# Peptides against a protein of PDB entry 5H65: the designs that were tried, part 52

Target 1, 294 residues: chain A of PDB entry 5H65
Amino acid sequence: QYLERTPLCAILKQKAPQQYRIRAKLRSYKPRRLFQSVKLHCPKCHLLQEVPHEGDLDIIFQDGATKTPDVKLQNTSLYDSKIWTTKNQKGRKVAVHFVKNNGILPLSNECLLLIEGGTLSEICKLSNKFNSVIPVRSGHEDLELLDLSAPFLIQGTIHHYGCKQCSSLRSIQNLNSLVDKTSWIPSSVAEALGIVPLQYVFVMTFTLDDGTGVLEAYLMDSDKFFQIPASEVLMDDDLQKSVDMIMDMFCPPGIKIDAYPWLECFIKSYNVTNGTDNQICYQIFDTTVAEDVI

## One batch from the design tools (peptide)

Design b1_p23_2_s1 (made by RFdiffusion4, then SolubleMPNN; from b1_p23_2, 10 letters changed)
Fold by OpenDDE base, seed 2:
Structure b1_p23_2_s1 (fold): chain B 294 residues (1-294), chain A 23 residues (1-23)
Amino acid sequence: as target 1 above (294 residues)
Amino acid sequence: SEEELSQLLQQLIELHKKWEEEE
């Protein structure tokens, strides 16, 4: 994994694919706004998706709330159900299913809730009290995941999403296959339900300059580069501030590039066909910069 | 696969273009 440092001028003359170790200054980067850099990535089909906005989720959950929970699907060996009707004009029915561990209702901090007909606000409130929340709907024979456009699992402030293309959804009763019904590991839940979980990633374009040349490289990273999880950054102001501080350190505003710190990183080159044009693209990999800030 | 990787790279290029247009 050791590579000798290669100047950018040399890299720019070489064909792809290759891997390089470089030392360069971050002349500029895009996007400047952090929330624009956070995306969802499928590890199988490699589709990049936008993180759904609150408004998008509101619509999905509102639609789900118009559906009536099926009484026949209540109170199984897997979960105990509580249903109530709201006091609104339509009398919205909400069902919460408490997943049991070996027939025993677990403590709230270990309990998975299946919510049917809940609003985003209600779901968020529940996710703050219980271990996990899965938005569901009544299927023909079992509860089913509500919509892959919404989180399949909510743990605190973390929303876990699945790939619509790669997932083959299974009914909720498949959670029975999980021996441990207390920790609710997202990957295990996803596997049980036939979901390919999407990965939160930072996506940025870095313009790198080492004095010999200028090179644009993409950053697509989940938690290594900043040592901050992309999955948590959108919901944590402190983490956002940390990322901003890191970027400001390497690319300080109002300062000449000559005074910028050096960034050491690994990049790999690719041949890419963009329409009728063939180009070489560069991507940063296996790089951590957070240690330089600490 | 190579095709999937190519698709990813194309998406990155497209995102880059969008960011450039927005600034």
Scores: peptide ipSAE 0.315, ipTM 0.841, DockQ to the pose 0.803
Fold by OpenDDE base, seed 4:
Structure b1_p23_2_s1 (fold): chain B 294 residues (1-294), chain A 23 residues (1-23)
Amino acid sequence: as target 1 above (294 residues)
Amino acid sequence: SEEELSQLLQQLIELHKKWEEEE
């Protein structure tokens, strides 16, 4: 993928679509706050969605906790169930279903838990000890995914989300189709449950200036640009700091642009039609900045 | 598809406008 370096002034005169290699300074970027740049992207319908906040999840799980687990759905060939009753006035019922592998309970680091009636705090605690956690609810005939507004799969601190538009949810018993019930690959789980998984992406707009011209380019990247997964950054303060440091390095506050470091990246141009107006947009692709910094 | 890409780009543009208004 060798491309000759092209000045921005030349690029701005050319028709789309084309690919370019550029060397430019990051004059500015948006959004400035990292949490605003992290989005969920559907690879099928291409809808961008906000990552749910903890408060949103609290509400969802709190609502789920008001529902009593169906005793008829406990202890199947797929999972063993444990039920707890909280010592609060309401006596909240919490069901944890341990998914079995060939009828045998796996070790905690290989075990998938289905949790019914758990709070966010409880779910998070479980996800730190077990391989995976799926929030579920009692359906009519089987356990079902609780809500696609919440993670369909939690692995450690990673929350996996599904597209509400593109997913056609299937019941939990469809996990039986998975031959390997120890690794719990998110894509496999999603497929079994009829979920189109959403992808964490950094979404930013870069204003690039190489001295010959100024160009705005969009960044939509999951893990290549910063060499930091967008899926992990919101849950890791150190990763957040790293991203902030990178951005501050390329676009330091209070310093003149002449002193900014050069950014080498690839951009591609697209034609976008807005009514009768034809606009060319640019997107950064196949670019890693972290390797140049480290 | 071209339509899908167009939709994505439109969303990005809208987000950009939103960010400009908020900052």
Scores: peptide ipSAE 0.165, ipTM 0.741, DockQ to the pose 0.821
Fold by OpenDDE base, seed 3:
Structure b1_p23_2_s1 (fold): chain B 294 residues (1-294), chain A 23 residues (1-23)
Amino acid sequence: as target 1 above (294 residues)
Amino acid sequence: SEEELSQLLQQLIELHKKWEEEE
């Protein structure tokens, strides 16, 4: 329900847990670099993880490319397979498996590819031409997901990751359980393969000042605060620019705080124990920034 | 509940400390 606005000085004197509506200026925020604020969050175990860098993915896919695709796993009822040999000194073999819908190959914009032995560059090229790509490897009896340290599903420029701790991986043939093999909804793919999807989140610390007091609050949000998905921002320059513009608006450089716009938001207080020390922490929730209120 | 978020909040505190050290 509706919460009355509470000054920060009053909040700082109260015990946790409580919910508040506040109006304050953003004195400062951390981290300053946007890419450092984007994390992966597990909804089950609540572990926060870094989004893998290109270099990390390169290593994973290079390691995967050292293994030769198993011939016995090619061309099943689920997929048709094509094999390429690279023109390098090692003659690396790459297998691409085209997933069929009821025995029929779908159009490229509806087709899921399973790639075995591909490099990051090759995978990215394929993801731009087909609906979805899953990096896989040859298991003992079936294709398996390559590595949860890499995306389990790539759609265009969006990389979907799974939680290593909470996931119980199942073989690729479990995709047969999907009735619709054309849309490739990430949650459905994850469920079929026993994956707990990680969520992209913005993680920041806001220093808020309303003139009565100063309070530090954490922001952990996926798409509400900026009205920009955290899952897309790292791969879209325009979205990155938009987030930067929003932050510059609330915390303009070279201007005194007295001239800063007011931010209205909701915060929750929590009791946190760090060893023998107890402290109260604050988290922003259910808040959307709007230009009209700035 | 507070217990459910304790791990997350601890991680956030650690991240905050890390950010302070880097700046």
Scores: peptide ipSAE 0.215, ipTM 0.781, DockQ to the pose 0.778
Fold by OpenDDE base, seed 5:
Structure b1_p23_2_s1 (fold): chain B 294 residues (1-294), chain A 23 residues (1-23)
Amino acid sequence: as target 1 above (294 residues)
Amino acid sequence: SEEELSQLLQQLIELHKKWEEEE
């Protein structure tokens, strides 16, 4: 769709909802720290959540590690199991279940591990050796996902999370429904296990100024705006630097706004009821930042 | 311990390799 450029002063006078193409300078943005802008978003209930920190995960997995794997749940048609007893003070039992594809164990780089009783460190190390890792626990009759507060799937450095509100967890044997047990597509795994996967998103508020007016718009985007996946940025220093560089380019510190580059973007307005007050809010959408100043 | 974790990881890798070779 084609939209004419509209000055901010005109936009500010118009009723919502509408869509606009604008050319403005990024006067300021929040949050200033990148890691604070990365959130998890549920596509169904639309709740925004914080990405769990390592410390949070440590606690969850530590708690899970206090539970003893059920021997009765080992070695099914779906997976082969190996049990270790640690030599530490408590003799922690760790169960690793290697998911098979049609009764055949896949290659390591295609293999899904179900880990029961593992620590975060152990899980992370395993995720670097195998295709995917799912932290699980022994249920009454089957293995089950450990906790939606932790990743339901870890692939390399990528942590996949599910929505607690929208998910209706199913037991691990439901992975049998997957025809392909080698690629382990996160969405497929989620579907099989009754999980509504959360989406990593950048959430920022931009203060835009085109000289005619000032408008605040928020950005919620997964990978379009920066052309960098929000799902990867937290675990990749280079990607973080890239985002920071982009933001510094549009909003350079220590110089006057007159020298700022122009940002062309699309914004949409919408009505929001805040208590007794009705206000118009703005969101940036369908926008990819240009490398060059227009 | 870190050493124990390393040993466990090695065992897992070796076990998996063995299974891959046998199938």
Scores: peptide ipSAE 0.056, ipTM 0.692, DockQ to the pose 0.010

Design b1_p23_2_s2 (made by RFdiffusion4, then SolubleMPNN; from b1_p23_2, 9 letters changed)
Fold by OpenDDE base, seed 2:
Structure b1_p23_2_s2 (fold): chain B 294 residues (1-294), chain A 23 residues (1-23)
Amino acid sequence: as target 1 above (294 residues)
Amino acid sequence: SEEEKSQLLKQLIELHKKWEEEE
């Protein structure tokens, strides 16, 4: 729907819920560090989670590496298995399962690997050579996803996570339901395994000022606002610089607000009960700023 | 749902508080 521009002073007097089109300056924003703004969001239960750090993943995979792969689960119709024993004193067993397409091993760039007992470093190395990697463990009757606290799917530098609350995990053999086992689409893999995939989102608080009033609005967006995917930004220095540049443009340090550019955006108002207090909150939606910058 | 939106916003409010304390 077409919305006329509304001054902030008028918005601040109105009841929620409503939608507005506004023109305002970005007086300030939080967090200032990009890393702190990137979160994982469940589209079903709406839980926000932190993106796991490498240290967190190291612990998970280290724990997984203490378990020996079950020989009975190797070499099925779905995958061919290879096992390595590390040359260290512990003799750690690592199993890699190559998923087949109709009984045929695909090329490396089309191949999905299931890794059992691998370290983060080993998994990352494999993800650079193959299409996708799934960390798994030996279940009772089948391979299973290792842990939803770790990625369920790794494609290059992108880690795909699932919601612990909303997912009902199914065994690896459910990948058989996929007709095409060469294009490993994250959503398809998630569906086959009973995973509700989490979405990478930018989460920020904007303080907006149009000269008539000041309003705080939340930004929660995956790829529309900056025209940069939140899923890729943490692993790409150039994308990080681009986001920083955009924010510096709208909110330049050391300059008075009078010189700030105008930001046009849409906001929604909501009634929120926080404890005993009822308040109106505002959220930015359907807004792209990158088109004005580039 | 409105409840889901409310829950999400509550989380955002809490994050905002944390950011205010850290900066």
Scores: peptide ipSAE 0.418, ipTM 0.889, DockQ to the pose 0.847
Fold by OpenDDE base, seed 1:
Structure b1_p23_2_s2 (fold): chain B 294 residues (1-294), chain A 23 residues (1-23)
Amino acid sequence: as target 1 above (294 residues)
Amino acid sequence: SEEEKSQLLKQLIELHKKWEEEE
């Protein structure tokens, strides 16, 4: 983009919508806690939602674990099934379905597991050993995704979520449409199952000051701004530290703003009506901190 | 679209309010 740098004082006087290039200092930002900034965003309906907490998932999987796998749905052309009975007083039946590639069981690092009746702990353990895990339940005629409130796909520590509003779930046998049953690309899995994948995003509010004025701008970004994927940050301490370091660099605690580094970024202005309030809002776009620090 | 962006921004505004109340 080719925009001339505009001082904040001028921007604050202009009507929306417009695009600007600015050079400003990050006076402050919200939220201060990183986990509060990570959200799930639907690219279709644009709903923002919280990333489910472990407690939320525990409830979902506990409920699922109370259901008995349907014997009729075991061992199809798509998958081989193994059933376990837990050694607790409840005697839960857990079914693990190993998805085959052209009738052959792949290696663990290429294998997709369909887990029926597993707890979060059990699912997490399996996700560390196999390529991917899908929590499922027995439907009327086929296995089905357990719940869109839980991940539809778990790959290692990455939880992939789908939009309840926009998804129209299809049965597990639709995975047959996938030519490659080894890589298990999340988008492909989602498409096969009728899922609209949600996107992890960083959501923050920046208070920007260039000495001429102060402007509040929103940041919603998946991986460009920090050059760190929002999808991975919650499960990686090192990535979290990196984000914190970046924010501390731009907004160092205990020193005067005069010593803050300059941030160059692009912002868009928008007219927004929220209830009875009409206001102009600003959003940061097409900005990478690694390239914009001067 | 502008409408979609507006709806998104409304959500952001609400989140901001929440953050300010909590911090």
Scores: peptide ipSAE 0.415, ipTM 0.889, DockQ to the pose 0.789
Fold by OpenDDE base, seed 4:
Structure b1_p23_2_s2 (fold): chain B 294 residues (1-294), chain A 23 residues (1-23)
Amino acid sequence: as target 1 above (294 residues)
Amino acid sequence: SEEEKSQLLKQLIELHKKWEEEE
């Protein structure tokens, strides 16, 4: 992994693909708003998607709540079902299915809940008490995942999403294939349900300047660069503040670039063809700012 | 693959353009 430091002026003259180690100042970056930088990335089709907003989720779950749970799908070998009727004029039915481990209900901290007809608020409350929550709906023969536009799995404050393009959804009974029904590893759940999980990533454009040249490089990173998981940052104010502080440190407002700290990082160059135009793009890789500050 | 990476980079380019327009 060792590379000699290369000045940006030299890099800008070289053909792609290549890897470089650089030392540069962060002249500017985009987007300035953190929530705009957090995206979902599919590892298979490589589509970048927006993280759904709470308002979007509210709509999805509200729509789901209009459907009555199918009584025929309650209380299977896989799960025990409880039904609640809300004390509203419509009498909304909410079904919670407690997934069993070898026929036994696990402890709350190990229990997966399947929720049918729950609101976002209700789901969030349950996710704080139980290990995992999956929003589901009644299918023809089995419970099914509600919608890939919503999380397929909620663990605490972490929302796990799946790729609509790459996923081939399977019914909830496929969770039976999991030998361990206590840990509920997101990847295992996804595999069982035919879901290609999306990855949270920070997506930014860095304008780097080392005094010899200026280079734009893209950052797409999940947890290494900031040492903060992109999957958690949107739900944690402290983490958001930390990222903001880091960015302000490297690119302080109102201060001349001469006083900026140096950033040491690795970048890769790529050839990108857009129609008849060929350009070289740069992407940051294997870089941690906490360790690379010089 | 390089092609996949290229496609990803195209998306990043478009996002960058969007951000430049919004800010």
Scores: peptide ipSAE 0.426, ipTM 0.891, DockQ to the pose 0.853
Fold by OpenDDE base, seed 5:
Structure b1_p23_2_s2 (fold): chain B 294 residues (1-294), chain A 23 residues (1-23)
Amino acid sequence: as target 1 above (294 residues)
Amino acid sequence: SEEEKSQLLKQLIELHKKWEEEE
């Protein structure tokens, strides 16, 4: 789509919806803290959610750990099970189920673990040794996903979340539908289990100024704008620094806006009714800052 | 759809308000 560059002053006078190409300076942005910008977005219901913190997960897994694994659900054609009893006062039982590929246990780096009754710490340790980990619980007839408030899939340091509203959870045995039980593609796992995966997104408000006017535009993007995946940024200090550096480049602290670089981007206007207020909002789309610095 | 985007934008507006208050 070729769009002629339009000054902000002209855009501000026009009705929505429309698409524009603009050249403006980033006067300011919010939030300033990167971790506050990273959210989870459902592509179906469009709800934005906070990324759960470790404290949140601790509670969920602690609660799950109070449940005793059902012996009847151990050692199926899909997985081999091992049970540990902790030597503490509570005698907590932890079950780890090793998912097999065609009846054969894969190598650790290809193996999916189903963990029942594990703590966050234990799960994290396992996720570093095995390909993937799914927190599960004993259902009536099969293992089931523990809780969509927690990751449905952990791969290394990446937490994959599902939408509670849009997901229709299926039992663990539905993983049998996966032909490839070694790569454990998150989307495939989600599909098998009836999960609608949430997307990590950067969410920011940009105040744009081209000298003719000032416009606030929202950024919601997963990986295009910064060319950095939102799904990885929280767990990678270098990526965080990169994002911070980019933002500092466009909006350098302690420097006058006249010295700011120009940002070329696409924005779309929308009519939004919020309560009694009818307003036009703007969203940045199809923009990569690395390519749009002028 | 525009309606879906509108709903999303409502959430963004709310977030923006929160950010304005926090900073």
Scores: peptide ipSAE 0.424, ipTM 0.891, DockQ to the pose 0.813

Design b1_p23_2_s3 (made by RFdiffusion4, then SolubleMPNN; from b1_p23_2, 8 letters changed)
Fold by OpenDDE base, seed 1:
Structure b1_p23_2_s3 (fold): chain B 294 residues (1-294), chain A 23 residues (1-23)
Amino acid sequence: as target 1 above (294 residues)
Amino acid sequence: SEEEESLLLKQLIELDKKWEEEE
């Protein structure tokens, strides 16, 4: 897109909706804590929700771990099952189902595990070893996804979540529809299981100042703005540092705004009614800081 | 859609308010 650069003072006088190209300094931003900016977004219903905390997941998996795997659902054409009985915890039974590719067990790094009755710690350990893990439970006739409040797929350190509102869960045997049972693409898994995958997004509020006016604009972006995936940032210290460095670059602490770098970005204005209040809001779009720093 | 955008923006506004209160 190409738009003529417009000063903020002019934008502030105009009606919405409109799109603008601006050049401004980042006077301030919020939230300051990166983890508070990372949210889950449904691309269909557009609800924002918090990324579940470890404590939340612990509860879900602990509850799931109290359930005994159904022997009738073990060892199907789709997967081979192994059962473990813990020495402690009253002999808790854990089932791991190894998904086969055309009747053959793939290599560990290509094998999808269905974990039934595992704790968060156990699931995470297996995810690191086997890459792809789905927490499941015994349904009436088939294995089913354990809970959409927990990840439907864990790949390494990445947790993939689904939308409770938009998803219509199907049984695990629907994974048979996947031709490639080695790569385990999250979107493909989601589709097979009737899950609408949620998107990790950065959500921030930028206070922008170009010397003519001050404007607040929202940022909601998954991976374009920082060129860093929101889906990975929470579990990667280096990525977190990178985001922090970027923000410090644009908004350096202890420095006067006159010395701040210029940020070029696109913003769109919206008419928003919130309760009794009618206001114009602004949102940043189609902007990459790596390309727009002057 | 415009409605979807409105919903999203409303959520963003609420988050913004929350962040302001926490700072």
Scores: peptide ipSAE 0.385, ipTM 0.880, DockQ to the pose 0.842; fails the geometry check
Fold by OpenDDE base, seed 2:
Structure b1_p23_2_s3 (fold): chain B 294 residues (1-294), chain A 23 residues (1-23)
Amino acid sequence: as target 1 above (294 residues)
Amino acid sequence: SEEEESLLLKQLIELDKKWEEEE
């Protein structure tokens, strides 16, 4: 699928949809702050949403913590349950359910915890000790996922989210369908629970200039462009620095554009109707720049 | 689908506008 390089001036005159290979300089980009570019994307319905802030999660988990775990749902064939009662806070009860593999409790690093009534702080502490955590609540007949506004799975520092629109939630006992109850692959967990996983994506607008014309193109990419996962960047300072360095390399501050490096990438054009306006938009695709960074 | 792609692009346009206003 070879594409010849096309100058921007030619592209700007052509109808959409089309795909192009271009060589251009990154004149500017937005947003400038990396955290503003990280979004959640549903691969099914294509809705974009913000990554929930810590404050948002606090509220959700605080609300969940007001509910008392149902004793009838404790200690099933799937999990062993342990209950704590807080000294303060009106004796708040927290339940931790340890998911078993064929009736045997796995090692801590392979164990999935279902947390009921935990605060964000408590959940984070447990996720650091036990790799996989699912926030849950007591349903009528089974444990259920707490809220899709919160992560359905926390693994270390990574928060996995699901799409509210596309997901049809199933009860926790559906995890029984998983043969391997040690690795806890996010996609497998999501499938078992009827969740459509959201994808972390970098979202940016690039202003590209090849000397023949100027074109704005959107970047929406999860891990290919920077060779850095968008899912990890918010929780890793080193990864953030790496992205910043890449952007500074292609768009160095205080330097004339003539000295900017050339960026080779693929773009596709689309016809978009926004209200009364019909316009052509461009999106970068199948492009990796990290390998070019020396 | 084409409709879904259109929706995505519309969202990107809106984000772009938002970023312009914030800068």
Scores: peptide ipSAE 0.387, ipTM 0.881, DockQ to the pose 0.867
Fold by OpenDDE base, seed 3:
Structure b1_p23_2_s3 (fold): chain B 294 residues (1-294), chain A 23 residues (1-23)
Amino acid sequence: as target 1 above (294 residues)
Amino acid sequence: SEEEESLLLKQLIELDKKWEEEE
């Protein structure tokens, strides 16, 4: 259960797979820009993908906004619908469906909105005012999730994404299966709609040096390493600054490596074949960086 | 599983190569 600390020089001579506890300095890391390190990971198919950019979402929602809400799908037992017509030359219609709990509209802070035909800007405004938002479209017989390339659920500034490969989407009426229609837990919403939720992860390459040897180790972590959720960091300037401060602490600019703090972490070794290249790779696991650097 | 880990690591290797090229 307990792993003894092993010097890097010894690790570099050993066969994989193995687990190690190490103490090393962070000589360098990649990528240098935080936003490039944040990815989405599917726990089922294990694919990594990029977090969609604002421009990507704009395109998706603009396309969705060209579709007119189906009047037949408005005002069901599940939700009450309100329609707005924009004051532009096209007179675009936007439908907002307020999900009810046992036939009663909940308070705004507990209400789930289904938005049909909204732009990214409009959706963001509504998500800031109301607790939870799902972008939807009119299907043949029911409302459907708009697009898995966009968030299936927005709560405040947090965007929840689903895996296109692993999800088998179900119509919006399947939200009826939720007994509690006030909390809107992302995992529960995902389950009801047949979505495999993606996980936000920090992905980095660390170059570690303990004076006996140098090795590269991959970091893939959601919230343990920095004690900061990867799911929130892109939308929170303070969290971004915190991550930057942590990295600057371990890799202070303009200072010699001899003065760098020591990082204690766990790493696993793996045999990996990528094409014709056979190599041993290392990955950091079960590690939290401490503020009190020794 | 080992296969799952292999797939993940292959992706990480490719990302690392891209990052090296960008720097």
Scores: peptide ipSAE 0.379, ipTM 0.877, DockQ to the pose 0.866
Fold by OpenDDE base, seed 4:
Parts: C-alpha cells; structure tokens; sequence
Structure b1_p23_2_s3 (fold): chain B 294 residues (1-294), chain A 23 residues (1-23)
C-alpha cells in the first residue's frame, strides 16, 4: 500500500474514517511499563483482557492439584497415562497423559502432554522438556481443559490463552479429530477443543508530533511494529530490553523533542461514540519501526 | 465490523485514561 505523507495538521481537520501515512516524532507514550502494554485480544468479541500473572496461575494450578485424577479416564486410545504421587503428607497425585499418534508415542519435541494436578512449576518444567502441554482436569466422562483462566496450551515458555466469552469447550477426546498429532499447532488445538484463541497484543498510546500538530494514536499490534512477538516478550528478558530500547530510542528521556528520530507510520481514523461524546480516534496500522525509521 | 471496531476503540480509550491516572 502506498499513501502520500500527510501532515498532522491536515489530518486533524479531516473527517473519519480515513487512512494516512505520516512522519512524526514520538513525543510521549503510555503506558511506560511494558508489562502493562501487553494484553490479550479476542478476535471474535474484541474484548481486551489482562494477561494472567504468575500468581494467578499458581492459584489455579494449586487448586487443580487438590483434585484427584479419575482412574477411569486414564489410558485411552488417545493417550497413555502415568501417575506420580508426591512424597508429602498429602500424597498429591499428578497425572501425565502422553498423547499418542496412531498408537505410538511421539518424540518429546513432538509430544503433547496432558497434565492433571501439576503445579505451575511442574507444568513449566515439563513444557520445557516436551513441546506442548495442556493443563487438564478430570471431567465426568473425559478429561477436560482445566480452566480458560489458565493457558490451554503451553509450548516452551509461550502460554496460549482462550476467550472465556467465545469458547465452548469440548472434551479432550476431540483431539482425535486432528490428523496430525505431532505438530500441535495452537490454532488446531484450539479448534478441536472449541476454544477461541486470544491474541497477544501490544497496546499503547502514542502522542505524535510532526511540528504541524499533535495527534494521539493507539497502537495495537502483535508482532509487526516491534518485530517482536507480544506472545513472547513477557517471558524473555532480552526481548523486553529490546522493546525498551526501541521506545527509549524514539522517546529518549531528558532530551528535547527536536533531537528525536522521525517515525514513519500509517494511521487510520475512526468515529467513536462514547456515551454522548463523539470523537475521532486514530490507530496505527501496518507499521514496522525497524523499517520505517528515517 | 464498525461496531466491533468501536468496542475495541472504546476499550483503548478507557485504558488510556487508566494509564494517565496511574502516571
């Protein structure tokens, strides 16, 4: 797509909706803390949700760990089950179900584990050794996803979440519908289990200034703007530092705006009615800072 | 849809307000 650059002063006078290419300086941005900018977005209902904190997950998995795995649900055609009993006084039982591909257990890097009764720490350890982990619980007739407040799928350090509003959960046996039981693509897993997967997004407000005017634009982007996946940034210190570095580069503290680098980006305008107030909002789209910095 | 975009933008507006209050 090609658009001629339009000065902000001209944009501010125009009606929405429209698309623009702009060249401006990032005067300021919100939020300043990166973890506050990372949200989960439902592509269906478009609700933004907070990424659950580790403490929240601890509670969920701890609660799940108090439940005893149902023996009747172990060792099906879909998975082989192994039970561990903790050596503590409570004798907590943890069930790990190894999903089979055509009756054969895949290699660790291709294996999906269903974990029942594990703590967050235990689950994370397993997810590091095995490519894919689903926290589950014993349902009435089948294993079920533990809780959509927790990840429905953990792959390495990536937590995949589903929308509580839009999902209609199906039992674990629906994974049988997957022809390929080795790759465990999150979208495929989600589809099989009736989950609408949430998307990690960076959400920020940019105050842009090109010398002709000042405009606030929202950024909601998954991986294009920073060329860093929002899904990975929270679990990777290096990626966090990279994002911080980028933001500091565009908006360095203690330096006058005249020395700021120019940012080229695309923005689109919208008419938004909030109660009795009508306003025009702007959103950044199809922009990569690494490529658009001049 | 326009309604969906509106909902999203409304949420962004609210987040923006929240962030301003926290600063």
Amino acid sequence: as target 1 above (294 residues)
Amino acid sequence: SEEEESLLLKQLIELDKKWEEEE
Scores: peptide ipSAE 0.392, ipTM 0.882, DockQ to the pose 0.891

